Peptides against a protein of PDB entry 2XVC. Designs and how they scored, part 63

Target 1, 50 residues: chain A of PDB entry 2XVC
Amino acid sequence: ITERELLDYIVNNGGFLDIEHFSKVYGVEKQEVVKLLEALKNKGLIAVES

## One batch from the design tools (peptide; made by RFdiffusion4, then SolubleMPNN)

Design b2_p30_2_s2 (from b2_p30_2, 13 letters changed)
Fold by OpenDDE base, seed 2:
Structure b2_p30_2_s2 (fold): chain B 50 residues (1-50), chain A 30 residues (1-30)
Amino acid sequence: as target 1 above (50 residues)
Amino acid sequence: MVIKPAKADREKEKKATSKDYYLIDVLKDY
């Protein structure tokens, strides 16, 4: 999955990201999801609230 | 384009049984 695809998912889910669910649906490891989130954050596209 | 976060949706889903989750503010799109 790409950064754009992850961002689109987050937008469509109102900013809620269930990593366990996402991992199962897309077949992506949790570590990879976190890595993509860090990239989005570094680009100023998102801010992790909690 | 700035994207306003759907706080109401996040709070509603926050009550879910999810253990490993993030609440994210979307600041802008590509």
Scores: peptide ipSAE 0.537, ipTM 0.883, DockQ to the pose 0.538
Fold by OpenDDE base, seed 3:
Structure b2_p30_2_s2 (fold): chain B 50 residues (1-50), chain A 30 residues (1-30)
Amino acid sequence: as target 1 above (50 residues)
Amino acid sequence: MVIKPAKADREKEKKATSKDYYLIDVLKDY
């Protein structure tokens, strides 16, 4: 999955990222999801609240 | 940090549905 696809998923979910659901749908391990989130954060696209 | 009421309401619902999630502010898009 790409950063854009992950961002679109987050946007479509109102800022929520369900890790379990995301992993099942896209077959991406949690560690990879976190890596993509860090990339999005470093680009100023997102901020993680909790 | 106090979040917006809409986010707080959605967070409660997400907690009921999923135990493992992130709450994220989307600042901009591509």
Scores: peptide ipSAE 0.539, ipTM 0.884, DockQ to the pose 0.365
Fold by OpenDDE base, seed 1:
Structure b2_p30_2_s2 (fold): chain B 50 residues (1-50), chain A 30 residues (1-30)
Amino acid sequence: as target 1 above (50 residues)
Amino acid sequence: MVIKPAKADREKEKKATSKDYYLIDVLKDY
């Protein structure tokens, strides 16, 4: 999954990201999800609330 | 484009389910 796809997913889920669910459904390891989130954050596209 | 977060909805989802999750504010799009 790309950064853009992950961002779109987050938007579509109202900002909620279940890592376990996402990993299982999309076949993306948790580490990769975190990597993508860091990229999005570094670009100023998202902020992690909790 | 600035995207306003739906905090109430995220809080509801948080309480409904998950163990390992993030609550994310979307600030802008590509």
Scores: peptide ipSAE 0.539, ipTM 0.883, DockQ to the pose 0.541; fails the geometry check
Fold by OpenDDE base, seed 4:
Structure b2_p30_2_s2 (fold): chain B 50 residues (1-50), chain A 30 residues (1-30)
Amino acid sequence: as target 1 above (50 residues)
Amino acid sequence: MVIKPAKADREKEKKATSKDYYLIDVLKDY
């Protein structure tokens, strides 16, 4: 999955991201999801609230 | 394009108990 695809997912899910669920459904390892999130954050596209 | 940060309480929107999750404010799009 790409950064843009993950961003779109987050948007479509109202900013809620269940990493465990996402990993299971999309076949992406948790560490990869976190890596993509960090990239999005570094680009100023997102802010992690909790 | 700048997207306004979410204001809603996302916790109440959870459909199932989540052990490992993030609440994220989307600030802008590509």
Scores: peptide ipSAE 0.538, ipTM 0.883, DockQ to the pose 0.561

Design b2_p30_2_s3 (from b2_p30_2, 11 letters changed)
Fold by OpenDDE base, seed 4:
Structure b2_p30_2_s3 (fold): chain B 50 residues (1-50), chain A 30 residues (1-30)
Amino acid sequence: as target 1 above (50 residues)
Amino acid sequence: MVIKPAKADLSKKNDATSDDYYLINVLKEY
């Protein structure tokens, strides 16, 4: 999964992301999801609300 | 296609199913 694909998922899911769930459903390692999130955050593309 | 800024749905704030639950605001166009 790419940064863009993850971002698209987040938007389409109302900003909701459960990494545990996502990992299970989409077969992406949790650390990979975190890596992508950190990249998005570092680029100023996202902020974590909660 | 461009992804536009969007705020998280705060109604989901307490709808966590795991400790890995996050609400995320999209701040910039992508």
Scores: peptide ipSAE 0.626, ipTM 0.889, DockQ to the pose 0.840; fails the geometry check
Fold by OpenDDE base, seed 5:
Structure b2_p30_2_s3 (fold): chain B 50 residues (1-50), chain A 30 residues (1-30)
Amino acid sequence: as target 1 above (50 residues)
Amino acid sequence: MVIKPAKADLSKKNDATSDDYYLINVLKEY
């Protein structure tokens, strides 16, 4: 999964990302998802609301 | 397709299956 793909998922899901669910459903390691989120955050693309 | 800034729908937390979730604001266009 790419940063763009993850971001697209987030937007299409109303900003909601359940990491446990995502990992199980899409077969992406949780740590990879977190890594991508960190990258997006560090680039100023996203902020965590909750 | 351009991804546009968007605020999280805070009510989406009701869909969580665990506490391992985030509500995310998209701050800039991508």
Scores: peptide ipSAE 0.743, ipTM 0.928, DockQ to the pose 0.926
Fold by OpenDDE base, seed 3:
Structure b2_p30_2_s3 (fold): chain B 50 residues (1-50), chain A 30 residues (1-30)
Amino acid sequence: as target 1 above (50 residues)
Amino acid sequence: MVIKPAKADLSKKNDATSDDYYLINVLKEY
């Protein structure tokens, strides 16, 4: 999955992300999801609440 | 929930007992 695809997923999911769930459903390692989130955050595209 | 600071390393804010559930604010679009 790409950064853009993850961003689209987050938007379509109302801003909510369960990394464990996402990992299982999409077959992406949790570390990779976190890496993508960090990239999105570093680019100023997202802010993570909790 | 506790709001995570913008500078936080997300990989270091999770532990074995923490939820992997996040609320994400989308600030910009491509």
Scores: peptide ipSAE 0.503, ipTM 0.868, DockQ to the pose 0.292
Fold by OpenDDE base, seed 2:
Structure b2_p30_2_s3 (fold): chain B 50 residues (1-50), chain A 30 residues (1-30)
Amino acid sequence: as target 1 above (50 residues)
Amino acid sequence: MVIKPAKADLSKKNDATSDDYYLINVLKEY
């Protein structure tokens, strides 16, 4: 999965992300999802509130 | 709504016993 695809998912899910759920559904390792999130954050595309 | 900068380092979150729920604020489009 790409950064753009993850961002689209977040938008479509109202900004809520369950990494455990996402990992299971898409077959992506949790650490990979985290890496993508960090990339999005570093690019100024997202902010993690909690 | 005031969007605050991300403060948590997601790479440090490795607790398999907790729920991995996050609220993500989208700041801009690609």
Scores: peptide ipSAE 0.510, ipTM 0.866, DockQ to the pose 0.304

Design b2_p30_2_s4 (from b2_p30_2, 12 letters changed)
Fold by OpenDDE base, seed 3:
Structure b2_p30_2_s4 (fold): chain B 50 residues (1-50), chain A 30 residues (1-30)
Amino acid sequence: as target 1 above (50 residues)
Amino acid sequence: MVIKPAKADKEKEKKATSKDYYLIDVLKEY
């Protein structure tokens, strides 16, 4: 999955990202999801509240 | 493009079902 795809997923989910659920459904390791989130955050696209 | 934040009602519901989640404010998109 790409940064843009993850961002679109987050938008469609109203800003909610269940890491465990996402990992299971999309076959992406939790560490990879976090890595993508860090990238999005660093680009100023998101702010992670939790 | 800036996206309007939506937090409150969903947050309480999601917390009840899962502890392994993030609340994310989408500030802008590509």
Scores: peptide ipSAE 0.509, ipTM 0.863, DockQ to the pose 0.528
Fold by OpenDDE base, seed 5:
Structure b2_p30_2_s4 (fold): chain B 50 residues (1-50), chain A 30 residues (1-30)
Amino acid sequence: as target 1 above (50 residues)
Amino acid sequence: MVIKPAKADKEKEKKATSKDYYLIDVLKEY
């Protein structure tokens, strides 16, 4: 999965992201999801609230 | 004036069932 795809998912899910659920559904390791999030954050595309 | 009561409730439900989650603000897109 790409950064764009993850971003789109987050948008469509109202900003909520369950890492464990996402990992299972999309077959992406949790570490990879976190890596993608960090990339999005570093680019100023997202802000992590909690 | 905009209030978001349903949004807060949805997030509470999701938080209750999820252990490993993030709440994310999307600032811009590609």
Scores: peptide ipSAE 0.512, ipTM 0.864, DockQ to the pose 0.373
Fold by OpenDDE base, seed 2:
Structure b2_p30_2_s4 (fold): chain B 50 residues (1-50), chain A 30 residues (1-30)
Amino acid sequence: as target 1 above (50 residues)
Amino acid sequence: MVIKPAKADKEKEKKATSKDYYLIDVLKEY
């Protein structure tokens, strides 16, 4: 999965991202998802709320 | 394209069903 694809998913899901669910559906390891999120954050495309 | 953060209170609803999740504010699209 690409950064663009993950971003589109987040947008379409109203900003909610269930890592476990996403991992199962897309067959992507949790660590990989987190890495993609970090990349998106570093580019100023997203802000992780917590 | 600037995306306004729709802080929909989905946290309360989804929190009961999901264990490992993030709430993300989308600032802009490619």
Scores: peptide ipSAE 0.506, ipTM 0.861, DockQ to the pose 0.521
Fold by OpenDDE base, seed 1:
Structure b2_p30_2_s4 (fold): chain B 50 residues (1-50), chain A 30 residues (1-30)
Amino acid sequence: as target 1 above (50 residues)
Amino acid sequence: MVIKPAKADKEKEKKATSKDYYLIDVLKEY
């Protein structure tokens, strides 16, 4: 999955990201999800609330 | 596009259902 795809998913999911669920459904390791989130954050595209 | 979720409401609802989650503010798109 790409950064853009993850961002689109987050948008479509109302800003909610269940990492465990996402990992299972999309076959992406949790570490990879976090990596992508870090990239999005560093680009100023997202802010992690909680 | 800027999306600001209802943080408190969404957090309470989703926290009850999920244990490993993030609430994310989307500031802009590509």
Scores: peptide ipSAE 0.503, ipTM 0.859, DockQ to the pose 0.491

Design b2_p30_3_s1 (from b2_p30_3, 11 letters changed)
Fold by OpenDDE base, seed 5:
Structure b2_p30_3_s1 (fold): chain B 50 residues (1-50), chain A 30 residues (1-30)
Amino acid sequence: as target 1 above (50 residues)
Amino acid sequence: KDKLVLTPTNHPDAEKIREEGLKKLKELLS
């Protein structure tokens, strides 16, 4: 999965993503998801809330 | 705890939509 694909998923998913859920359902390693999200966050495209 | 990713949007109900979506996901996982 690419940064753009993940961003598109988030947008098409109502503007949110649960990292734990996404990893379990779509079979992507959590560390890989986090890596992509950090890139998106650093570009100012997303915000992260715990 | 779970980590939630948010994107900016101009939709007036954006936060409510995201909250409802998360609620549905939690229900599915219960």
Scores: peptide ipSAE 0.032, ipTM 0.464, DockQ to the pose 0.419
Fold by OpenDDE base, seed 2:
Parts: sequence; structure tokens; C-alpha cells
Structure b2_p30_3_s1 (fold): chain B 50 residues (1-50), chain A 30 residues (1-30)
Amino acid sequence: as target 1 above (50 residues)
Amino acid sequence: KDKLVLTPTNHPDAEKIREEGLKKLKELLS
């Protein structure tokens, strides 16, 4: 999965994403999801909340 | 508890919408 694909998913999911849920459903390693999210965060496209 | 992602928005009620959406998502996944 790419940054663009992940961002599109987030937008289509009402602007929200649960990392654990996404990883399980789409079979993407949590570490990879986090890496993509950090890139999106650095570009100001998302905010991450624990 | 799980780490969640939010996208920015310029809607007048953006903060309230994000808080409500976050709450609902956490409830659904619990």
C-alpha cells in the first residue's frame, strides 16, 4: 500500500482510522501502516491521536 | 486505547465532529 492509497482510505472512512483494525482487515503490518502515517503526518495531511 | 488517525478540516465545527467521530469509532471497535 502507498501513502496515496492509505490517505484515500482515511478520507473515504470519514477521516478516521484505527491502526489495529486496518492491519487486521487489509493484512498490512502495523509497522508499515505507522511508517506511512508518519509520512502523511509530516506533510500535514493527518493528525495522530492515541 | 488504539492509535487513531484524523484528517484536518476547515469546517466550523471541525473539533466537535472529530471528537464525536473518534468516540463512535472507539465504541464500535470495543
Scores: peptide ipSAE 0.068, ipTM 0.492, DockQ to the pose 0.451
Fold by OpenDDE base, seed 3:
Structure b2_p30_3_s1 (fold): chain B 50 residues (1-50), chain A 30 residues (1-30)
Amino acid sequence: as target 1 above (50 residues)
Amino acid sequence: KDKLVLTPTNHPDAEKIREEGLKKLKELLS
């Protein structure tokens, strides 16, 4: 999965992400999801609320 | 914590998306 695909998922999922659930459903390792989130955050494309 | 609320900062509906995420989180934890 790409950064853009993850960003689109977040938007379409109403700003909510369950990393465990996402990992299981899409077959993406949890550490890869975290890596993508960190990239998005560092680029100022997402803010982490909770 | 694996459940996150994330705001897409450049989206025109960023505020509403944030609020929706917070609502989902609350519902799942209650």
Scores: peptide ipSAE 0.723, ipTM 0.921, DockQ to the pose 0.919
Fold by OpenDDE base, seed 1:
Structure b2_p30_3_s1 (fold): chain B 50 residues (1-50), chain A 30 residues (1-30)
Amino acid sequence: as target 1 above (50 residues)
Amino acid sequence: KDKLVLTPTNHPDAEKIREEGLKKLKELLS
């Protein structure tokens, strides 16, 4: 998955991402999802709230 | 530039954040 694809997913999900769920559904390693999120955050495209 | 808010789906304020996010998305697309 690319950063753009993950961003599109986030947008289409109303700003929500469950890393565990996403990993299971899309077969992406959790650490890879986290890396992509960090990249998106660093680019100022997302604000991460826990 | 506009930022999208990301939160886990199990966030205690998930519903509120979702509604706000959808509102912002609508505005961005309009």
Scores: peptide ipSAE 0.036, ipTM 0.469, DockQ to the pose 0.143

Design b2_p30_3_s2 (from b2_p30_3, 15 letters changed)
Fold by OpenDDE base, seed 5:
Structure b2_p30_3_s2 (fold): chain B 50 residues (1-50), chain A 30 residues (1-30)
Amino acid sequence: as target 1 above (50 residues)
Amino acid sequence: KNKLVLTPLNHPDKDKITEEGKKKLAELLA
C-alpha cells in the first residue's frame, strides 16, 4: 500500500484507523502501516487526535 | 494503542471526512 492509498483510506473511514484491524484485513504488516503514518504526519498530511 | 483517530489535512475529499466520521462514531457508540 502507498502513502496516498492509506491517506485515502483514512479519509474514507472518517479519520478512524485500527492498525490491528487494517493489518489483518489488508495483509499489511503493522510496522509498515506505522511507517506510512509517520511519513504522512511528518509531511503534515495528518494529525493524530487520539 | 491500535485504534487511532486521525485528522487528514488538505485532502481534496475533506468534506467527506466529516460525514464518514459521524457514521463511524455512531457505529462505535452503537
Scores: peptide ipSAE 0.413, ipTM 0.821, DockQ to the pose 0.625
Fold by OpenDDE base, seed 3:
Structure b2_p30_3_s2 (fold): chain B 50 residues (1-50), chain A 30 residues (1-30)
Amino acid sequence: as target 1 above (50 residues)
Amino acid sequence: KNKLVLTPLNHPDKDKITEEGKKKLAELLA
């Protein structure tokens, strides 16, 4: 999965992300999801609320 | 902390974010 695909998923899910759920459904390691989130955050494309 | 609340910034589908967010909240209340 790419950064853009993850971002689009977050948008389509109302800003909510369950990392464990996402990992299971899309077959992506949690570490990879976190890595992509870090990249999105560093690029100023997302803010982590809670 | 597997469940995260994120704010996509400067996305062209910002209105969709709001609508989907409302739906997600409705699911929690139902």
Scores: peptide ipSAE 0.409, ipTM 0.819, DockQ to the pose 0.564
Fold by OpenDDE base, seed 2:
Structure b2_p30_3_s2 (fold): chain B 50 residues (1-50), chain A 30 residues (1-30)
Amino acid sequence: as target 1 above (50 residues)
Amino acid sequence: KNKLVLTPLNHPDKDKITEEGKKKLAELLA
């Protein structure tokens, strides 16, 4: 999955992300999801609330 | 942890984000 695909998912899900659920559904390892999130954050495309 | 609340920034679908967020909150409280 690409950063853009993950961003689009986040948008379509109202900003909510369950990493475990996402990992299982999309077959992406949890650490990869976290890696992508960090990239999005560093690029100023998302802010982490909680 | 595994469940996160994120804010997409500078996205053209800002209104969609808000509406979907409301729906998610509603289903969490239901």
Scores: peptide ipSAE 0.409, ipTM 0.818, DockQ to the pose 0.628
Fold by OpenDDE base, seed 1:
Formats: structure tokens, sequence, C-alpha cells
Structure b2_p30_3_s2 (fold): chain B 50 residues (1-50), chain A 30 residues (1-30)
């Protein structure tokens, strides 16, 4: 999955992300999801609320 | 934690974020 694909998923899910759930459903390693999130955050494309 | 609440910034579908967010929040409260 790409940064853009993850961002679009977050948008389509109302800003909610369950990393464990996402990993299981989409077959993406949890550490990869975290890596992508960190990239999105560092690029100013997302803010982490909780 | 595994469950995160995120705010997408400067996305072309900002209004969609809001609507889906409302739905998801309502779902969590139900």
Amino acid sequence: as target 1 above (50 residues)
Amino acid sequence: KNKLVLTPLNHPDKDKITEEGKKKLAELLA
C-alpha cells in the first residue's frame, strides 16, 4: 500500500484507523502501516488526535 | 495504541471526511 492509498482509506473511514484491523484485512504489516503514518504526519498530511 | 483518530489535512475530500467521521462516531456510540 502507498501513502496515498492509506490516506484515502483514512478519509473514507472518517479519520479512524484501527491498525490491527487494517493489518489483518488488507494484509499489510503493522510496522509498515506505522511507517506510512509517520510519513504522512511528517509531510503535514495528517494530524494525530488520539 | 492500535486504534487512532486522525485528521487528514488539505485533502480534496474534506467534506467527505466530515460526513464519514460523523457516521463512524455515531456507529461507535451506538
Scores: peptide ipSAE 0.402, ipTM 0.815, DockQ to the pose 0.613

Design b2_p30_3_s3 (from b2_p30_3, 15 letters changed)
Fold by OpenDDE base, seed 3:
Structure b2_p30_3_s3 (fold): chain B 50 residues (1-50), chain A 30 residues (1-30)
Amino acid sequence: as target 1 above (50 residues)
Amino acid sequence: KNRLVLTPVNHPNAEKIRAEGEKKLAELEA
C-alpha cells in the first residue's frame, strides 16, 4: 500500500489503527506499516496521540 | 504499541477523528 492509502484508512477508521489487524487484513508486514506511519509523521501529515 | 490513535493533521475534521479514535481505544482497553 501507499502512504496515501494508509492515511485514507486512518481517516476512514476514525483515527484508530490496530497494526496487527491491519497487517492481517491487507497482507502488509507490521514493520512496513510502522515504516509508512513514520513517513507520514515525519512529513507532518499525522500525529500520534496514544 | 499495537493500537494507536492518530490525528490527520490538516484534515478539517481532525479533532472529531481524534476523539473517535480515543473512544475506540478506551472501549477496547475497558
Scores: peptide ipSAE 0.775, ipTM 0.935, DockQ to the pose 0.923
Fold by OpenDDE base, seed 1:
Structure b2_p30_3_s3 (fold): chain B 50 residues (1-50), chain A 30 residues (1-30)
Amino acid sequence: as target 1 above (50 residues)
Amino acid sequence: KNRLVLTPVNHPNAEKIRAEGEKKLAELEA
């Protein structure tokens, strides 16, 4: 999965992400999801609200 | 940590998207 694909998922999922759920459904390791999130955040593309 | 509410920063519907996420989180934690 790419950063753009994850960003699109977040948008289409109403700004909500369950990392465990995402990992299971899409077959992406949890640590990879976190890595992508950190990249998106560091690039100023997403903000973590809660 | 596992469940997150995220805002797409420069998205035209950022506020609505964030609000949806907050609602979803609240529902799951209720």
Scores: peptide ipSAE 0.775, ipTM 0.935, DockQ to the pose 0.929
Fold by OpenDDE base, seed 2:
Structure b2_p30_3_s3 (fold): chain B 50 residues (1-50), chain A 30 residues (1-30)
Amino acid sequence: as target 1 above (50 residues)
Amino acid sequence: KNRLVLTPVNHPNAEKIRAEGEKKLAELEA
């Protein structure tokens, strides 16, 4: 999965992400999801609200 | 934590998206 694909998922999922659920559904390791989120955040593309 | 609310910073509907995420999180944690 790419950063862009994860960003699109977040938008289409109403800004909500369940890491464990996403990992199981899309076959992406949880640590990889976290890495992608960190990259998106550091690039100023997402903000973590809650 | 496992469940996150995230805002797409440059999106024209960013506020609505954030609000939807907050609602979803609240529903799951209720």
Scores: peptide ipSAE 0.775, ipTM 0.935, DockQ to the pose 0.909
Fold by OpenDDE base, seed 4:
Structure b2_p30_3_s3 (fold): chain B 50 residues (1-50), chain A 30 residues (1-30)
Amino acid sequence: as target 1 above (50 residues)
Amino acid sequence: KNRLVLTPVNHPNAEKIRAEGEKKLAELEA
């Protein structure tokens, strides 16, 4: 999965992400999901609210 | 945390998206 695809998922999922659920559904390791999130955050594309 | 609320920073509906995420998180934690 690309950063853009993850960003689109977040938008379409109402800003909500369950990492465990996402990992199981899309076959992406949890560590990879976190890595992509960190990249998006560091680029100023997402903010972690809670 | 496993469950996160995330805001797409430059999105025109950022506030709505954030609010939806907050609501969903609250519902799951209840």
Scores: peptide ipSAE 0.775, ipTM 0.935, DockQ to the pose 0.915

Design b2_p30_3_s4 (from b2_p30_3, 11 letters changed)
Fold by OpenDDE base, seed 4:
Structure b2_p30_3_s4 (fold): chain B 50 residues (1-50), chain A 30 residues (1-30)
Amino acid sequence: as target 1 above (50 residues)
Amino acid sequence: KDKLVLRPTNHPNAEEIYEKGKEKLKELLS
């Protein structure tokens, strides 16, 4: 999964992300999801509020 | 926890999306 795909998922999922759920559904390791989130955050594309 | 609320900062509906995420988290925790 790409950063853009994850961002699109977040938008389409109403700003909510369950990392464990996402990992199971999409077959992406939790560590990879976190890495992508950190990249998005560092680029100013998302803010993590919870 | 693994459940996150995210604001897509550059999106025109960023605040609406963020608020929707908070509502979803609230529902799942209740």
Scores: peptide ipSAE 0.734, ipTM 0.927, DockQ to the pose 0.925
Fold by OpenDDE base, seed 2:
Order: sequence, then structure tokens, then C-alpha cells
Structure b2_p30_3_s4 (fold): chain B 50 residues (1-50), chain A 30 residues (1-30)
Amino acid sequence: as target 1 above (50 residues)
Amino acid sequence: KDKLVLRPTNHPNAEEIYEKGKEKLKELLS
């Protein structure tokens, strides 16, 4: 999965992300999801508000 | 735990999306 694909998922999922659920459904390791989130955050594309 | 509410900062509907995420989280925790 790419950063853009994850960002689109977040938008389409109403800003909500369950990392465990996402990992299970899409077959992406949790640590990989976290790395993508960190990249998005560092680029100012998302803010983690909770 | 692994449940996050995120704001897509450069999206025109960022605030609305963020608020929707908060509601989803509230529903799951209720």
C-alpha cells in the first residue's frame, strides 16, 4: 500500500482508522501501517488528534 | 489502542471528516 492509498482510505473512512482492523483486512503488517502514518504526518498531510 | 481519529489537514472537508471520526470512536467505545 502507498501513502496516497492510505490517505484516501482515511478520508473515505471518515477520518477513523483501526490499525488492527486495517492490518487484518488488507494484509498489511501493523508496523508498516504505522510507518506510512508517520510519513503522512511528517509531510503535514494528516494530524493525529487522538 | 489501535483506534485513531485523524484529520486530513489539506482536505477541504478536514474538519467535517475529523468530527465524523470522533463520532465513530464514540460509538465503538459506548
Scores: peptide ipSAE 0.734, ipTM 0.927, DockQ to the pose 0.923
Fold by OpenDDE base, seed 3:
Structure b2_p30_3_s4 (fold): chain B 50 residues (1-50), chain A 30 residues (1-30)
Amino acid sequence: as target 1 above (50 residues)
Amino acid sequence: KDKLVLRPTNHPNAEEIYEKGKEKLKELLS
């Protein structure tokens, strides 16, 4: 999965992300999901507010 | 634990999306 794909998922999922659930459904390691989130955050494309 | 609410900061509907996420989290924790 790419940064853009993850961002689109977040938007389409109403801003909600369950990393464990996402990992299981899409077969992406949790570490990779976190890496992508960090990249999105560093680029100012998302803010983590919980 | 692994449940996050995120604001897609550059999206024109960022606030609405964020609020939806908050509601989803609230419902899951209730």
Scores: peptide ipSAE 0.734, ipTM 0.927, DockQ to the pose 0.923
Fold by OpenDDE base, seed 5:
Structure b2_p30_3_s4 (fold): chain B 50 residues (1-50), chain A 30 residues (1-30)
Amino acid sequence: as target 1 above (50 residues)
Amino acid sequence: KDKLVLRPTNHPNAEEIYEKGKEKLKELLS
């Protein structure tokens, strides 16, 4: 999965992300999801609000 | 746990999306 794909998923999922759920459903390691989130955050594309 | 509410900062509907995520989380905790 790419950063853009994850961002689009977040937008389409109403800003909600369950990392455990996402990992299980899409077969992406949790640590990989976290790395992608950190990249998105560092680029100013997302903010973690909760 | 691993549940996050995220604001897509550059999206024109960022606030609406963020609020929707808050609602989803709230419902899961209820």
Scores: peptide ipSAE 0.734, ipTM 0.927, DockQ to the pose 0.900

Design b2_p30_4_s1 (from b2_p30_4, 12 letters changed)
Fold by OpenDDE base, seed 1:
Structure b2_p30_4_s1 (fold): chain B 50 residues (1-50), chain A 30 residues (1-30)
Amino acid sequence: as target 1 above (50 residues)
Amino acid sequence: SILEELEKKAENEEPLKIKVTEKGYEYLKE
C-alpha cells in the first residue's frame, strides 16, 4: 500500500484507523502501516489525535 | 516518540483518530 492509498482509506473511514484490523484485512504488516503514518505526519498531511 | 505511540496503539488494538490537514486534502486532489 502507498501513502496516498492509506491516506485515502483514512478519509473514507471517517478518520479512524484500527491498525490491527487494517493489517489483517489488507495483509499489510503493522510496522509498514506505522511507517506510512509517520511519513504522512512528517509531511504535514495528517495529525494523530491523542 | 510518535512512532512508539503508534506501535503501542497497534499492539493494543486501539483505534486511532486521524485528522487530515488541509495540506492532506490538497495532496489527495493532486
Scores: peptide ipSAE 0.626, ipTM 0.895, DockQ to the pose 0.849
Fold by OpenDDE base, seed 2:
Structure b2_p30_4_s1 (fold): chain B 50 residues (1-50), chain A 30 residues (1-30)
Amino acid sequence: as target 1 above (50 residues)
Amino acid sequence: SILEELEKKAENEEPLKIKVTEKGYEYLKE
């Protein structure tokens, strides 16, 4: 999965991302999802709310 | 750290709330 694809997913999912669920559905390692999120954040494309 | 927080939420199977920035939206429509 690419950064663009993950970002697109997030948008289409209302901004919510369940990493565990995503990992199982798309067959992507949780670590990979986290790395992609970090990349998106570092590029200023997303912010993680908490 | 953000990375630590992401991993923690992943471990707890909690959904993250992600804010897509204006830059993010511009990126997607390019």
Scores: peptide ipSAE 0.627, ipTM 0.896, DockQ to the pose 0.822
Fold by OpenDDE base, seed 3:
Structure b2_p30_4_s1 (fold): chain B 50 residues (1-50), chain A 30 residues (1-30)
Amino acid sequence: as target 1 above (50 residues)
Amino acid sequence: SILEELEKKAENEEPLKIKVTEKGYEYLKE
């Protein structure tokens, strides 16, 4: 999965992302999802709330 | 670190709330 694809998913999912669920459904390792999120954040494309 | 927090949430299957920035939306528009 690409950064663009993950970002698009987040937008289409109302901004919510369950990493564990996503990993299971799309067959992407959790570590990879986290790395993609870090990349998106560092590029200023997203901010993680909580 | 944020990485540690993300990993912790993943382990507990807690959903993250992500804010897409204006830059993020512009990126997708292209």
Scores: peptide ipSAE 0.626, ipTM 0.895, DockQ to the pose 0.807
Fold by OpenDDE base, seed 4:
Structure b2_p30_4_s1 (fold): chain B 50 residues (1-50), chain A 30 residues (1-30)
Amino acid sequence: as target 1 above (50 residues)
Amino acid sequence: SILEELEKKAENEEPLKIKVTEKGYEYLKE
């Protein structure tokens, strides 16, 4: 999965992302999802809410 | 750290709430 694909997924899911669920459904390692999120954040494309 | 928080939520199957920035939306439409 690419950064663009993950970002598109997030948008289409109302901003919600369950990493464990995503990993199981799409067959992507959890660490890979986290890596992509870090990249998106570092590029200023997303902000993780708290 | 944010990385640790992401890993913790992944471990506990807790969903993240993510804000897509204006830059993010511009990125998607290009």
Scores: peptide ipSAE 0.626, ipTM 0.895, DockQ to the pose 0.804

